# Designs tried in a protein design run: peptides against a protein of PDB entry 1BH9. Part 34

Target 1, 89 residues: chain A of PDB entry 1BH9
Amino acid sequence: FSEEQLNRYEMYRRSAFPKAAIKRLIQSITGTSVSQNVVIAMSGISKVFVGEVVEEALDVCEKWGEMPPLQPKHMREAVRRLKSKGQIP

## One batch from the design tools (peptide)

Design b1_p30_2_s1 (made by RFdiffusion4, then SolubleMPNN; from b1_p30_2, 11 letters changed)
Fold by OpenDDE base, seed 1:
Structure b1_p30_2_s1 (fold): chain B 89 residues (1-89), chain A 30 residues (1-30)
Amino acid sequence: as target 1 above (89 residues)
Amino acid sequence: SDFETILEVYKKMGIELPEHYVELLKELLS
């Protein structure tokens, strides 16, 4: 991961998942305050996760000979495949 | 550490991160 990639994750986090909201969510899980780095890192992981699922779903859609937009069935199949490969939890 | 904190969060969520995510996490925290 490059610094630029991290910056993109930060920007993504700011727009889609506000820092304050994510921090509160994490803290609700830990029961204690967390650092900004923790928030950024977890946001980054989340972005990668979403990206992997979407990418796999697009692949599924294409392999099934279908056209975008993605449908729930593509997303479900993508998740199943990624889990089977051990690429996502 | 932040790394251990995050792993604890996922543990509490019942999530076991695949190894490549663990490596990514290390990079993000570097």
Scores: peptide ipSAE 0.488, ipTM 0.901, DockQ to the pose 0.707
Fold by OpenDDE base, seed 2:
Structure b1_p30_2_s1 (fold): chain B 89 residues (1-89), chain A 30 residues (1-30)
Amino acid sequence: as target 1 above (89 residues)
Amino acid sequence: SDFETILEVYKKMGIELPEHYVELLKELLS
């Protein structure tokens, strides 16, 4: 990756979803209150998922000879590739 | 357990986690 791509990836990797939003989502699915550990774990998994998609999208962008910022087409292709590799659900 | 709760959430969402995510989950809950 270029320095710019690596920096952008790092920015996304360091980002986090609001705990309150994640908790509300989980509780809407389970119908019951969940522990803080569940929220933290779910947040962590979600972070990794987004990170993997973004990393792949940056790779797609580079391989297509294009420059950031990422576009929807890069994200769609990234998801397709990762699914085909069995790396994401 | 928290582990089972999380797996149930993904099940209800129709998501089957790849093995490396399951391993990560175990680490996060350790």
Scores: peptide ipSAE 0.484, ipTM 0.900, DockQ to the pose 0.756
Fold by OpenDDE base, seed 3:
Formats: sequence, C-alpha cells, structure tokens
Structure b1_p30_2_s1 (fold): chain B 89 residues (1-89), chain A 30 residues (1-30)
Amino acid sequence: as target 1 above (89 residues)
Amino acid sequence: SDFETILEVYKKMGIELPEHYVELLKELLS
C-alpha cells in the first residue's frame, strides 16, 4: 500500500472510529506509545475482518433464500463458517 | 519494529492471525 492510499483510508475511517481512541486502546494493551503506522495498520486489519464477516453473512443470507437486511443468525453462521475455514481466529 | 509491535499486541490479546492477515500486515507496513 502506498502512503497516499493509507492516508485516504485513515480519512474515511476517522468518522466512525477516531484515531485517538484506537491509539489509546492499543497503547493500553502494549503499555507503551505506538506509531501512527501501527494504529492505521491495526485499524485496516480490523476493517478487513469486519468486511469478511459481512460478506460471508450476505452469502449465507442468499444461500438460505432470504433477503437483507442481515440478521443475527446470518452473522453467527458467517463467523462459524469463516472459523472452520481458518480464515478468522 | 512496527511489525513486531503489532504481533505483540495480538499475542497479548490471545489472537493468532491467519496467514492472509499476516501478509496484509506486511503490505500495510511496506
């Protein structure tokens, strides 16, 4: 990823998950200060995680012959499937 | 390094990242 791409992602992310809050959370875990790159990278990984779960849930919904919006049962099944495939922890 | 720092965070959280997330992390930090 280029620096420009990373910066654009950060801008889009800020509205929902403030950088400062995420940074404080990470630092509470490490016990030390972390760089901006660490915050952005971990935020990016988290976004991918959510995206993969949602995408899988949509697939579940379709395969069950149901229509959006997604329901808890779709999310639960999505997580189960992704775990069984080793795609998420 | 940033990479080592992040791996430490997940270790402390008891999370083992799948390989594709590790590769993504490497790319994000490149």
Scores: peptide ipSAE 0.488, ipTM 0.900, DockQ to the pose 0.691
Fold by OpenDDE base, seed 4:
Structure b1_p30_2_s1 (fold): chain B 89 residues (1-89), chain A 30 residues (1-30)
Amino acid sequence: as target 1 above (89 residues)
Amino acid sequence: SDFETILEVYKKMGIELPEHYVELLKELLS
């Protein structure tokens, strides 16, 4: 990654989903209260997912010979590639 | 269990977690 790409990736990697929001989302799906551990775990999974997509998108951007910031086309291609690799659903 | 709960959530979302996510989930819940 270029320095700029790395900087952006680090910015995204350092971000986190608000626990309250995740909890609300989960409970809207389950219809029941969930434990803090469930929230933490799913938050972690979600963070990894986003991170992997962003990382792949940065790679796509670089491989296409383009410069940051990431564009929707990079994200779409990243998802496609990750799915192809079996890395994401 | 929390693990089963989470799997159920993803199931309801129509998501089948890749193995590495399942392993991560186990780690996060350990």
Scores: peptide ipSAE 0.496, ipTM 0.903, DockQ to the pose 0.792

Design b1_p30_2_s2 (made by RFdiffusion4, then SolubleMPNN; from b1_p30_2, 10 letters changed)
Fold by OpenDDE base, seed 1:
Structure b1_p30_2_s2 (fold): chain B 89 residues (1-89), chain A 30 residues (1-30)
Amino acid sequence: as target 1 above (89 residues)
Amino acid sequence: SDLETILEVFKKMGIELPESYIELLKELLK
């Protein structure tokens, strides 16, 4: 991974979805038990996703000449931009 | 593999991950 991706991961590392909840979610989708590594990786990618959206939203907010806190319009625009760039699903 | 398991999860969710995320997953699974 890139250093930027690692930084985004670390940025939200302390504020993550509970592992137990992630595990249950995955298991509900797969219908079977999953490894701890799968849970960790899933949690990690989720953190990166949230981080990218938040970072983009902050950029949007700034470029629009506005200031935090972020508003729904910033989040929506961030998602749109990231999708258009192919950076998120 | 664990990667295949995760990709299957996203597939079932109707989500196709960008290549960058695939590479990240590979690293996270090391």
Scores: peptide ipSAE 0.482, ipTM 0.897, DockQ to the pose 0.707
Fold by OpenDDE base, seed 4:
Structure b1_p30_2_s2 (fold): chain B 89 residues (1-89), chain A 30 residues (1-30)
Amino acid sequence: as target 1 above (89 residues)
Amino acid sequence: SDLETILEVFKKMGIELPESYIELLKELLK
């Protein structure tokens, strides 16, 4: 991987959904306060979701014989494939 | 429960979680 690719990966790896934002989102949906555990769990699965999409998109990119960085078309195809596999909603 | 709360959230969002995600949630909520 190039330094640029590594840097992008590291940024992604270090990224996390802001707890406050997630909490607000959840509470806007439920209409009630939620526990920290709910926020943590929601954040966790959200990260997994994004990770799975990215991983699949990288695979799509490779299978299409294209080179990084990922493009929207890779992400769209990734989502389609993952849904087809029943791996994401 | 926390799990029920989360599932409710997704239901209200019109999202049906795969079983794998539900199992993951159970683990995350331990």
Scores: peptide ipSAE 0.488, ipTM 0.899, DockQ to the pose 0.901
Fold by OpenDDE base, seed 2:
Structure b1_p30_2_s2 (fold): chain B 89 residues (1-89), chain A 30 residues (1-30)
Amino acid sequence: as target 1 above (89 residues)
Amino acid sequence: SDLETILEVFKKMGIELPESYIELLKELLK
């Protein structure tokens, strides 16, 4: 990620997914306990993903000449665009 | 490693992370 993307990440990181929930999810998949760093990193990357989608959706909303709140159509279009650009899975 | 653990999680979820996300993970795990 570029410095700009990292800066945006810092804003996104101000709120985080519940660590306990993330930990449970990871451990459900791996079958073993995971380090705090794994939980933090997973939480962080998940927040980046959500943030990128929301940011793109806001851009879509604006480009379509519409106003918040975001609607499902904005989110769907955002995901499609980001996938097309290879920016999200 | 922690990175390998995370990549395993995404693999099991059927998710292939873009290289940019992998690089970010490396930074987050420092």
Scores: peptide ipSAE 0.478, ipTM 0.896, DockQ to the pose 0.686
Fold by OpenDDE base, seed 3:
Structure b1_p30_2_s2 (fold): chain B 89 residues (1-89), chain A 30 residues (1-30)
Amino acid sequence: as target 1 above (89 residues)
Amino acid sequence: SDLETILEVFKKMGIELPESYIELLKELLK
């Protein structure tokens, strides 16, 4: 995978979504049992997604001349920008 | 496969993952 993806993963994997909750969510959607690897991978990309959005939102905040904490408007703009770049779904 | 399972989950959620995310998934599933 790209250096950027690796970097984001390493940067934001310090914490994780509750593993059991993710497993239950996935199984609720599929209606079937899923492997631990599926849960790990799903958790991983979810963290990357959140990290990318937060990082972009911080950039938006700075570029708008504002100070943290992040506000909904920063998050909305971040998502818009990342989508336009094709970097998030 | 595990990858197919994950992609199916996102499909059911109405989400189409960018190629970069799919590549990352492949790495995470190794």
Scores: peptide ipSAE 0.481, ipTM 0.897, DockQ to the pose 0.773

Design b1_p30_2_s3 (made by RFdiffusion4, then SolubleMPNN; from b1_p30_2, 12 letters changed)
Fold by OpenDDE base, seed 1:
Structure b1_p30_2_s3 (fold): chain B 89 residues (1-89), chain A 30 residues (1-30)
Amino acid sequence: as target 1 above (89 residues)
Amino acid sequence: SDFETILEVFKKLGIKLPEKYIELLKELLK
C-alpha cells in the first residue's frame, strides 16, 4: 500500500458497502460463490476508487472557486479528469 | 485464485483496471 492509498481505504472504512451486498453482486457476475477475501479485496478497491473520486471532486470544487458540499457537476468533472489521466477506468 | 477471480469479474464487466489498482489488489489479497 502506498501511504495515500492506505489513507483513502481507512478514511472510508466506516462507510463501506455492506459485505453481504458486495458478495451478492460479485456472485451475480461470476455465477458462483466467492471467498470472503474476494469480497474484502473488492470492497477495498471500491473504497479507494470512491476516495479518489471524492478527493478529485473536492479539488475541482476548490479550483472552481466554489464551496462544499459537493454537487453532481463536481463529481462528473472529477470522473472525467481521472479518466483522462488514466487514474480510473 | 482469488486474484484471478477478481480479474474475471472486471473482465466480465468490460473494465480494465489501471496498474495501480492491480497492485493494490495484490496487496489486499495478502
Scores: peptide ipSAE 0.538, ipTM 0.912, DockQ to the pose 0.742
Fold by OpenDDE base, seed 3:
Structure b1_p30_2_s3 (fold): chain B 89 residues (1-89), chain A 30 residues (1-30)
Amino acid sequence: as target 1 above (89 residues)
Amino acid sequence: SDFETILEVFKKLGIKLPEKYIELLKELLK
């Protein structure tokens, strides 16, 4: 990746999902209260998922010879590629 | 367990986690 792409990716990596929002979302699905560890773990895997998609999208953007910022077409292609590789659901 | 709770969530969402995510969950919950 270019330095610019790497920098933007790092910005995304430093972001975090709001804990309270994640907790509420999980609880809405389970119908019951969940532990802090569940929230942390769910947040962690969600972050990894988003990070992998973004990283793949940045790669797509670069491979297509295009410049940041990422566009929807890059994200769509990234998801397609990752799914085809069995790396995401 | 916490692990079972999370698996239940994804089951209810109809999402089948790749093995790498299963392993990651195990590590995160250690």
Scores: peptide ipSAE 0.538, ipTM 0.913, DockQ to the pose 0.789
Fold by OpenDDE base, seed 4:
Structure b1_p30_2_s3 (fold): chain B 89 residues (1-89), chain A 30 residues (1-30)
Amino acid sequence: as target 1 above (89 residues)
Amino acid sequence: SDFETILEVFKKLGIKLPEKYIELLKELLK
């Protein structure tokens, strides 16, 4: 990856979803209160998911011979590839 | 359990978690 790609990935890797937002989202789905551990776990999974998609998208961008930043087409292709690999739903 | 709660969430979302994420989930809930 180029330095720019690495920098962008690092930015996303360091990011995290706010716990409050995650909690609200989960509770809206379950209809009940959830534990802090549930929020932490969901947050962790979400972070890994997003990070993996971003990383794959960066790879797509590079393999297509294109320059950063990522575009929607890179993200869409990344998702397709990860699905084909069975790495995401 | 917390694990079951999370699985319920994904079920309601129509998402089938890959084994990778199932294992991750188990680790995160330890």
Scores: peptide ipSAE 0.537, ipTM 0.912, DockQ to the pose 0.825
Fold by OpenDDE base, seed 2:
Structure b1_p30_2_s3 (fold): chain B 89 residues (1-89), chain A 30 residues (1-30)
Amino acid sequence: as target 1 above (89 residues)
Amino acid sequence: SDFETILEVFKKLGIKLPEKYIELLKELLK
């Protein structure tokens, strides 16, 4: 990765999803209230998932000889690649 | 358990988690 790409990735890695939104989403699926640990764990794996996709998208962008910011085409290609490798669902 | 609750969420979403995410969940729930 270029320095710019690494810097952008780091910003994504440091970002967080709103806890309340995650809790509401989970509870809408389960139909019941959930513990803070469930919310924290779900937030954690979601962050890892997004981070992996973004990292792959940055790699795609670089391999295509393009520059940030990431575009939808980079994200779509990243997901395809990661899924084919069995690295994401 | 919390672990089972999370697995149920992904089941309802039709998402099959890779093994690495299962291991990560176990670590996060320690």
Scores: peptide ipSAE 0.538, ipTM 0.913, DockQ to the pose 0.786

Design b1_p30_2_s4 (made by RFdiffusion4, then SolubleMPNN; from b1_p30_2, 12 letters changed)
Fold by OpenDDE base, seed 3:
Structure b1_p30_2_s4 (fold): chain B 89 residues (1-89), chain A 30 residues (1-30)
Amino acid sequence: as target 1 above (89 residues)
Amino acid sequence: SDLEIILEVFKKLGIELPESYIELLKKLLE
C-alpha cells in the first residue's frame, strides 16, 4: 500500500471496528491473550480491506454510469476485480 | 512476535494474505 492509502486509514480511524470485538475474535482463534498492538494492527488491515472493496465498488458504480448508493451488484463486482488483481485474498 | 500471532490467525482461517498486506502489517507494528 502507498503512503497515501495508509494516511487515509489514519484519517478514518474513527470508523474502526470495536477493539473489544476484534480482541475476542483473535483470542478465540489463537487460544491466548493478545497485545493491544496486535488488535490495532488487525483492526487496521481489516479497515483497509473494507476500504479497498468500497473504493473499487464506487469505481464500478461510476464506470457503469450509475449513481449512489452502492448496491450488492457493485460490491460483488468489486470483490471479483480485486481478487483477479491479487489485491485481496 | 506480534506479526507471527497475526499470521497464525490468518493461517487458521485459511486466508492467504497478499504481500501488500504483509508489508502493511510490518509497518503498523513498527
Scores: peptide ipSAE 0.502, ipTM 0.903, DockQ to the pose 0.690
Fold by OpenDDE base, seed 1:
Structure b1_p30_2_s4 (fold): chain B 89 residues (1-89), chain A 30 residues (1-30)
Amino acid sequence: as target 1 above (89 residues)
Amino acid sequence: SDLEIILEVFKKLGIELPESYIELLKKLLE
């Protein structure tokens, strides 16, 4: 990881996806129970993903000469740019 | 391993994670 990724993880730590929900989702995919570490890690990368998208969207908003709050168009453009750069799947 | 389990999940979802995310997962699983 990079320090930047860790910072993004911490940024959304307070508003995390519920662990129980993530656990159930993973278990529905794997068909078996998973460890707490798996749930934590999955939650972590999810936070990083959301953080990257939000940060990029804010950058888009600014570069377009617009002001917050973020709009769907900013989020869509952010995702497009991040995908183009290979930073998100 | 836990990493393999997670990667399997994304594979089943049809999602290929960037290398940066894989490296992050390794750190988170330590």
Scores: peptide ipSAE 0.497, ipTM 0.902, DockQ to the pose 0.751
Fold by OpenDDE base, seed 2:
Structure b1_p30_2_s4 (fold): chain B 89 residues (1-89), chain A 30 residues (1-30)
Amino acid sequence: as target 1 above (89 residues)
Amino acid sequence: SDLEIILEVFKKLGIELPESYIELLKKLLE
């Protein structure tokens, strides 16, 4: 990610996914306990992913001449665009 | 390593991370 993208991430990082849930998910897959750093990193990239999708969806909404709140059609189009650009999985 | 653990998770989930995400992970794990 560019410095600009990382900066935007910091804005999104204000809120976090439930750490306990993420920890349980990771441990269920690995079969072992994981460090707090792993949980934090996983939480971080997850937040970046959601943030990028939402940001793109807002752009889609605007380009279509519509206003928030976002609708499923905006989210679907956002994901499609980001995937085509190789910016998300 | 912590990075390998995370990559294992995504592999098992059938998710291929873009290089940008891998680079971000490296930074987050510093």
Scores: peptide ipSAE 0.498, ipTM 0.903, DockQ to the pose 0.681
Fold by OpenDDE base, seed 4:
Structure b1_p30_2_s4 (fold): chain B 89 residues (1-89), chain A 30 residues (1-30)
Amino acid sequence: as target 1 above (89 residues)
Amino acid sequence: SDLEIILEVFKKLGIELPESYIELLKKLLE
């Protein structure tokens, strides 16, 4: 990730996804226990994902000449744009 | 490996991670 992306990641590090929930989710998919590192990494990329979507949504909002707060339409458009850029799955 | 586990998860979810995410995962798992 670029420095900007890492910065976004740091911004969202202030909050964390519930580790236990993430662990359960992963293990439900893999069928096996996973390390804390896996949970941390999954949480990390999830934060990045959310951060990128939010940042893009803010950009969409601005480009549409609208003011915060973000609306679902901004989020949907953000996801579409990021996907088209290949920046998110 | 931890990375393989994570990639397996996304594969099973039908999610293809961008290379940037994979690189980030590698860093996070170091």
Scores: peptide ipSAE 0.501, ipTM 0.903, DockQ to the pose 0.733

## One batch from the design tools (peptide; made by RFdiffusion4, then SolubleMPNN)

Design b2_p8_3_s1 (from b2_p8_3, 3 letters changed)
Fold by OpenDDE base, seed 1:
Structure b2_p8_3_s1 (fold): chain B 89 residues (1-89), chain A 8 residues (1-8)
Amino acid sequence: as target 1 above (89 residues)
Amino acid sequence: NVVEAYLP
């Protein structure tokens, strides 16, 4: 690993979705109000989901013999692979 | 996982 990789991990670890935005998004789907705890839980799950997509994209980049930074083509391929594996709907 | 990807 490099210090740059550690910095990227630290930034990921500290990142969070805005609570108000997540609340509005959930409510737009469910049609009902949600508690703060639900917003917190869904925010955490969403962060993990983003992490899983990025992890797959990094794997794609490596398997294609390419170097960072990730490009849109890596992200699109990652989503396709995760869907194919049944890891995401 | 993401931790394994970014850490040594």
Scores: peptide ipSAE 0.025, ipTM 0.599, DockQ to the pose 0.131
Fold by OpenDDE base, seed 2:
Structure b2_p8_3_s1 (fold): chain B 89 residues (1-89), chain A 8 residues (1-8)
Amino acid sequence: as target 1 above (89 residues)
Amino acid sequence: NVVEAYLP
């Protein structure tokens, strides 16, 4: 790995969705109030999901013979591939 | 996984 890769990983590891924003988002969808535990769970799942998409995008970038940073085209292709694999709806 | 992606 490179130092840049390590830095990106550390930034990902330290990142978190704002709880209040996630709570509002969930409640806007469900139409009801949600517990803190639901917010935590959904935040965790969302972070994992983002990680999986980024991982796929990095794979796309590599397969295309390109170097980071990731570009929108890599992210779009990653989503398409994950959908085709049935990993996301 | 994320670790494999960022820390090979």
Scores: peptide ipSAE 0.025, ipTM 0.604, DockQ to the pose 0.133
Fold by OpenDDE base, seed 4:
Structure b2_p8_3_s1 (fold): chain B 89 residues (1-89), chain A 8 residues (1-8)
Amino acid sequence: as target 1 above (89 residues)
Amino acid sequence: NVVEAYLP
């Protein structure tokens, strides 16, 4: 257990989208009010999606022979690869 | 997964 790895894990674990912002975003799309449970569910799905992108970015970083922290270039390449694989639109 | 990649 390195302090750096623990810190990265804790940052990911504790990361969350602000509920109010998510609620507003959903409502702007649906045109109707949404329940708290919908906000929670969508927030969870969104975090999972971000996690999938980060996982791909970590793979990119490793394959490029580079070390953390992840950089914007890794994230951009991750998105490109996920699109190419058809895993994201 | 992402969690495993960052775990010490």
Scores: peptide ipSAE 0.026, ipTM 0.612, DockQ to the pose 0.178
Fold by OpenDDE base, seed 3:
Structure b2_p8_3_s1 (fold): chain B 89 residues (1-89), chain A 8 residues (1-8)
Amino acid sequence: as target 1 above (89 residues)
Amino acid sequence: NVVEAYLP
């Protein structure tokens, strides 16, 4: 792929959510303590989710004849499309 | 809601 795509992939692969922050967030939603394995699993799912949304947003941006960087309107449209396709809840 | 869908 292109240098730009490679750079995005490298940034993506090196990115990670702080475990403590994810743990706190999950606990704030569930109201109960969660295991380290749950934190790891949810961190992975979250990273995949972000990747899928960004990929869809880039597609939206391109289809609208616009250039990066992504804007909020691209992200909102991406989420709508993914929901309509049943790819995200 | 992604969290609600994937949480055990």
Scores: peptide ipSAE 0.047, ipTM 0.682, DockQ to the pose 0.044

Design b2_p8_3_s2 (from b2_p8_3 with E1N E7L)
Fold by OpenDDE base, seed 2:
Structure b2_p8_3_s2 (fold): chain B 89 residues (1-89), chain A 8 residues (1-8)
Amino acid sequence: as target 1 above (89 residues)
Amino acid sequence: NVVEAFLP
């Protein structure tokens, strides 16, 4: 990793989804109250998922011979590829 | 939906 890549990774590692926002989001989908443990688990899964999508998008960007920052087209292609690979539904 | 796939 370059120093810049390491710094970005550290910032990502330190980032977290606001628990209240995640709770509200889950509840809006399920229509039922969820426990704090569910919020924590979902927050963790969501963070990993975001990381995987961004990683795939960076790979797309590189494969297209382009340089960061990531553009919406890279993110859209990343999601398509992850779906094609069966990594996301 | 990814969220739904991981919901308990």
Scores: peptide ipSAE 0.048, ipTM 0.696, DockQ to the pose 0.045
Fold by OpenDDE base, seed 5:
Structure b2_p8_3_s2 (fold): chain B 89 residues (1-89), chain A 8 residues (1-8)
Amino acid sequence: as target 1 above (89 residues)
Amino acid sequence: NVVEAFLP
């Protein structure tokens, strides 16, 4: 039972995107104002997406016989694999 | 799942 793994979970659980930053980002893409509900929904989806990428990266790290912490190479490979599986665009 | 990936 690794304290480090528990700490990573706690950091993920407590993480939240700043609403104002997400709102600005969405608006930069859509060109129009968005509601708070859209910001909340997109923030939630984004957090889940980050979790899925990190999960895949941990799997990559393990499959390569490497130990944490995750490195940029694991993240890049994770994205590649998720794309190849059609799980992300 | 995401939870399992981070748990010790």
Scores: peptide ipSAE 0.029, ipTM 0.628, DockQ to the pose 0.162
Fold by OpenDDE base, seed 4:
Structure b2_p8_3_s2 (fold): chain B 89 residues (1-89), chain A 8 residues (1-8)
Amino acid sequence: as target 1 above (89 residues)
Amino acid sequence: NVVEAFLP
């Protein structure tokens, strides 16, 4: 990894969704209480998902000849590309 | 990918 990539990875690694917020969100969707393990698992999956979207957005930014920070247009294009690739629904 | 496997 470049130093820049490492720094981004470290920030990503240290980031986390608040457990209480995730729990509330899941419960609002499922209509019932969820276990701590479900919250942990869903938080992990969500973090991986965000990571993949950001990675694609960085690729978009680079391919467009632009520099960070990422803009909404990069995120939208990333999602479009991931959908086109069948990587997200 | 991993995300796809866990998405509904």
Scores: peptide ipSAE 0.042, ipTM 0.673, DockQ to the pose 0.052
Fold by OpenDDE base, seed 1:
Structure b2_p8_3_s2 (fold): chain B 89 residues (1-89), chain A 8 residues (1-8)
Amino acid sequence: as target 1 above (89 residues)
Amino acid sequence: NVVEAFLP
Protein backbone atom coordinates (compact mmCIF):
# COMPACT_ATOMS: atom_id res chain seq x y z
CA PHE B 1 0.00 0.00 0.00
CA SER B 2 1.19 3.49 -0.84
CA GLU B 3 -0.03 7.04 -0.37
CA GLU B 4 -0.20 7.28 -4.17
CA GLN B 5 -2.60 4.32 -4.40
CA LEU B 6 -4.84 5.87 -1.76
CA ASN B 7 -4.84 9.16 -3.65
CA ARG B 8 -5.81 7.41 -6.91
CA TYR B 9 -8.69 5.67 -5.14
CA GLU B 10 -9.90 8.97 -3.66
CA MET B 11 -9.78 10.65 -7.07
CA TYR B 12 -11.81 7.80 -8.56
CA ARG B 13 -14.29 7.84 -5.66
CA ARG B 14 -14.88 11.59 -5.99
CA SER B 15 -15.07 11.62 -9.80
CA ALA B 16 -18.41 12.17 -11.53
CA PHE B 17 -19.77 12.60 -15.03
CA PRO B 18 -21.34 15.99 -15.83
CA LYS B 19 -25.11 15.56 -15.40
CA ALA B 20 -26.00 17.60 -18.47
CA ALA B 21 -23.71 15.52 -20.69
CA ILE B 22 -25.11 12.23 -19.38
CA LYS B 23 -28.67 13.49 -19.82
CA ARG B 24 -28.01 14.48 -23.42
CA LEU B 25 -26.32 11.17 -24.18
CA ILE B 26 -29.18 9.09 -22.74
CA GLN B 27 -31.76 11.17 -24.57
CA SER B 28 -29.86 10.79 -27.84
CA ILE B 29 -30.18 7.01 -27.45
CA THR B 30 -33.71 6.70 -26.04
CA GLY B 31 -35.29 9.54 -27.98
CA THR B 32 -37.17 10.62 -24.85
CA SER B 33 -36.58 12.93 -21.89
CA VAL B 34 -35.21 11.36 -18.71
CA SER B 35 -35.57 12.35 -15.06
CA GLN B 36 -32.81 13.60 -12.81
CA ASN B 37 -32.94 10.34 -10.85
CA VAL B 38 -32.33 8.34 -14.03
CA VAL B 39 -29.34 10.56 -14.83
CA ILE B 40 -27.94 10.02 -11.33
CA ALA B 41 -28.43 6.25 -11.50
CA MET B 42 -26.92 5.95 -14.98
CA SER B 43 -23.99 8.14 -13.96
CA GLY B 44 -23.26 5.80 -11.06
CA ILE B 45 -23.53 2.67 -13.19
CA SER B 46 -21.28 4.25 -15.83
CA LYS B 47 -18.66 5.05 -13.20
CA VAL B 48 -18.71 1.44 -12.00
CA PHE B 49 -18.37 0.26 -15.60
CA VAL B 50 -15.31 2.47 -16.14
CA GLY B 51 -13.87 1.09 -12.92
CA GLU B 52 -14.36 -2.50 -14.10
CA VAL B 53 -12.58 -1.75 -17.38
CA VAL B 54 -9.68 -0.10 -15.56
CA GLU B 55 -9.47 -3.03 -13.14
CA GLU B 56 -9.22 -5.47 -16.04
CA ALA B 57 -6.61 -3.26 -17.73
CA LEU B 58 -4.51 -3.25 -14.55
CA ASP B 59 -4.76 -7.05 -14.49
CA VAL B 60 -3.63 -7.19 -18.13
CA CYS B 61 -0.69 -4.91 -17.38
CA GLU B 62 0.35 -7.10 -14.46
CA LYS B 63 -0.07 -10.35 -16.39
CA TRP B 64 2.13 -8.98 -19.17
CA GLY B 65 4.81 -8.20 -16.59
CA GLU B 66 4.56 -4.47 -17.25
CA MET B 67 4.39 -1.48 -14.92
CA PRO B 68 2.00 1.51 -14.80
CA PRO B 69 0.90 3.83 -16.23
CA LEU B 70 -1.74 2.03 -18.27
CA GLN B 71 -1.28 2.30 -22.02
CA PRO B 72 -3.86 2.15 -24.81
CA LYS B 73 -2.85 -1.46 -25.53
CA HIS B 74 -3.86 -2.47 -21.98
CA MET B 75 -7.25 -0.77 -22.33
CA ARG B 76 -7.93 -2.42 -25.71
CA GLU B 77 -6.95 -5.83 -24.39
CA ALA B 78 -9.09 -5.32 -21.28
CA VAL B 79 -12.17 -4.59 -23.38
CA ARG B 80 -11.47 -7.65 -25.53
CA ARG B 81 -11.15 -9.90 -22.49
CA LEU B 82 -14.27 -8.53 -20.81
CA LYS B 83 -16.25 -9.15 -23.99
CA SER B 84 -14.85 -12.67 -24.24
CA LYS B 85 -15.87 -13.36 -20.64
CA GLY B 86 -19.35 -11.99 -21.31
CA GLN B 87 -18.90 -9.31 -18.64
CA ILE B 88 -19.62 -6.53 -21.13
CA PRO B 89 -21.68 -6.68 -24.34
CA ASN A 1 -13.28 -5.34 -7.49
CA VAL A 2 -12.36 -1.72 -8.22
CA VAL A 3 -11.74 -0.86 -4.56
CA GLU A 4 -9.30 -3.73 -4.18
CA ALA A 5 -7.46 -2.69 -7.35
CA PHE A 6 -6.58 0.71 -5.85
CA LEU A 7 -5.84 -0.49 -2.32
CA PRO A 8 -2.33 -1.60 -1.25
Scores: peptide ipSAE 0.028, ipTM 0.612, DockQ to the pose 0.138; fails the geometry check

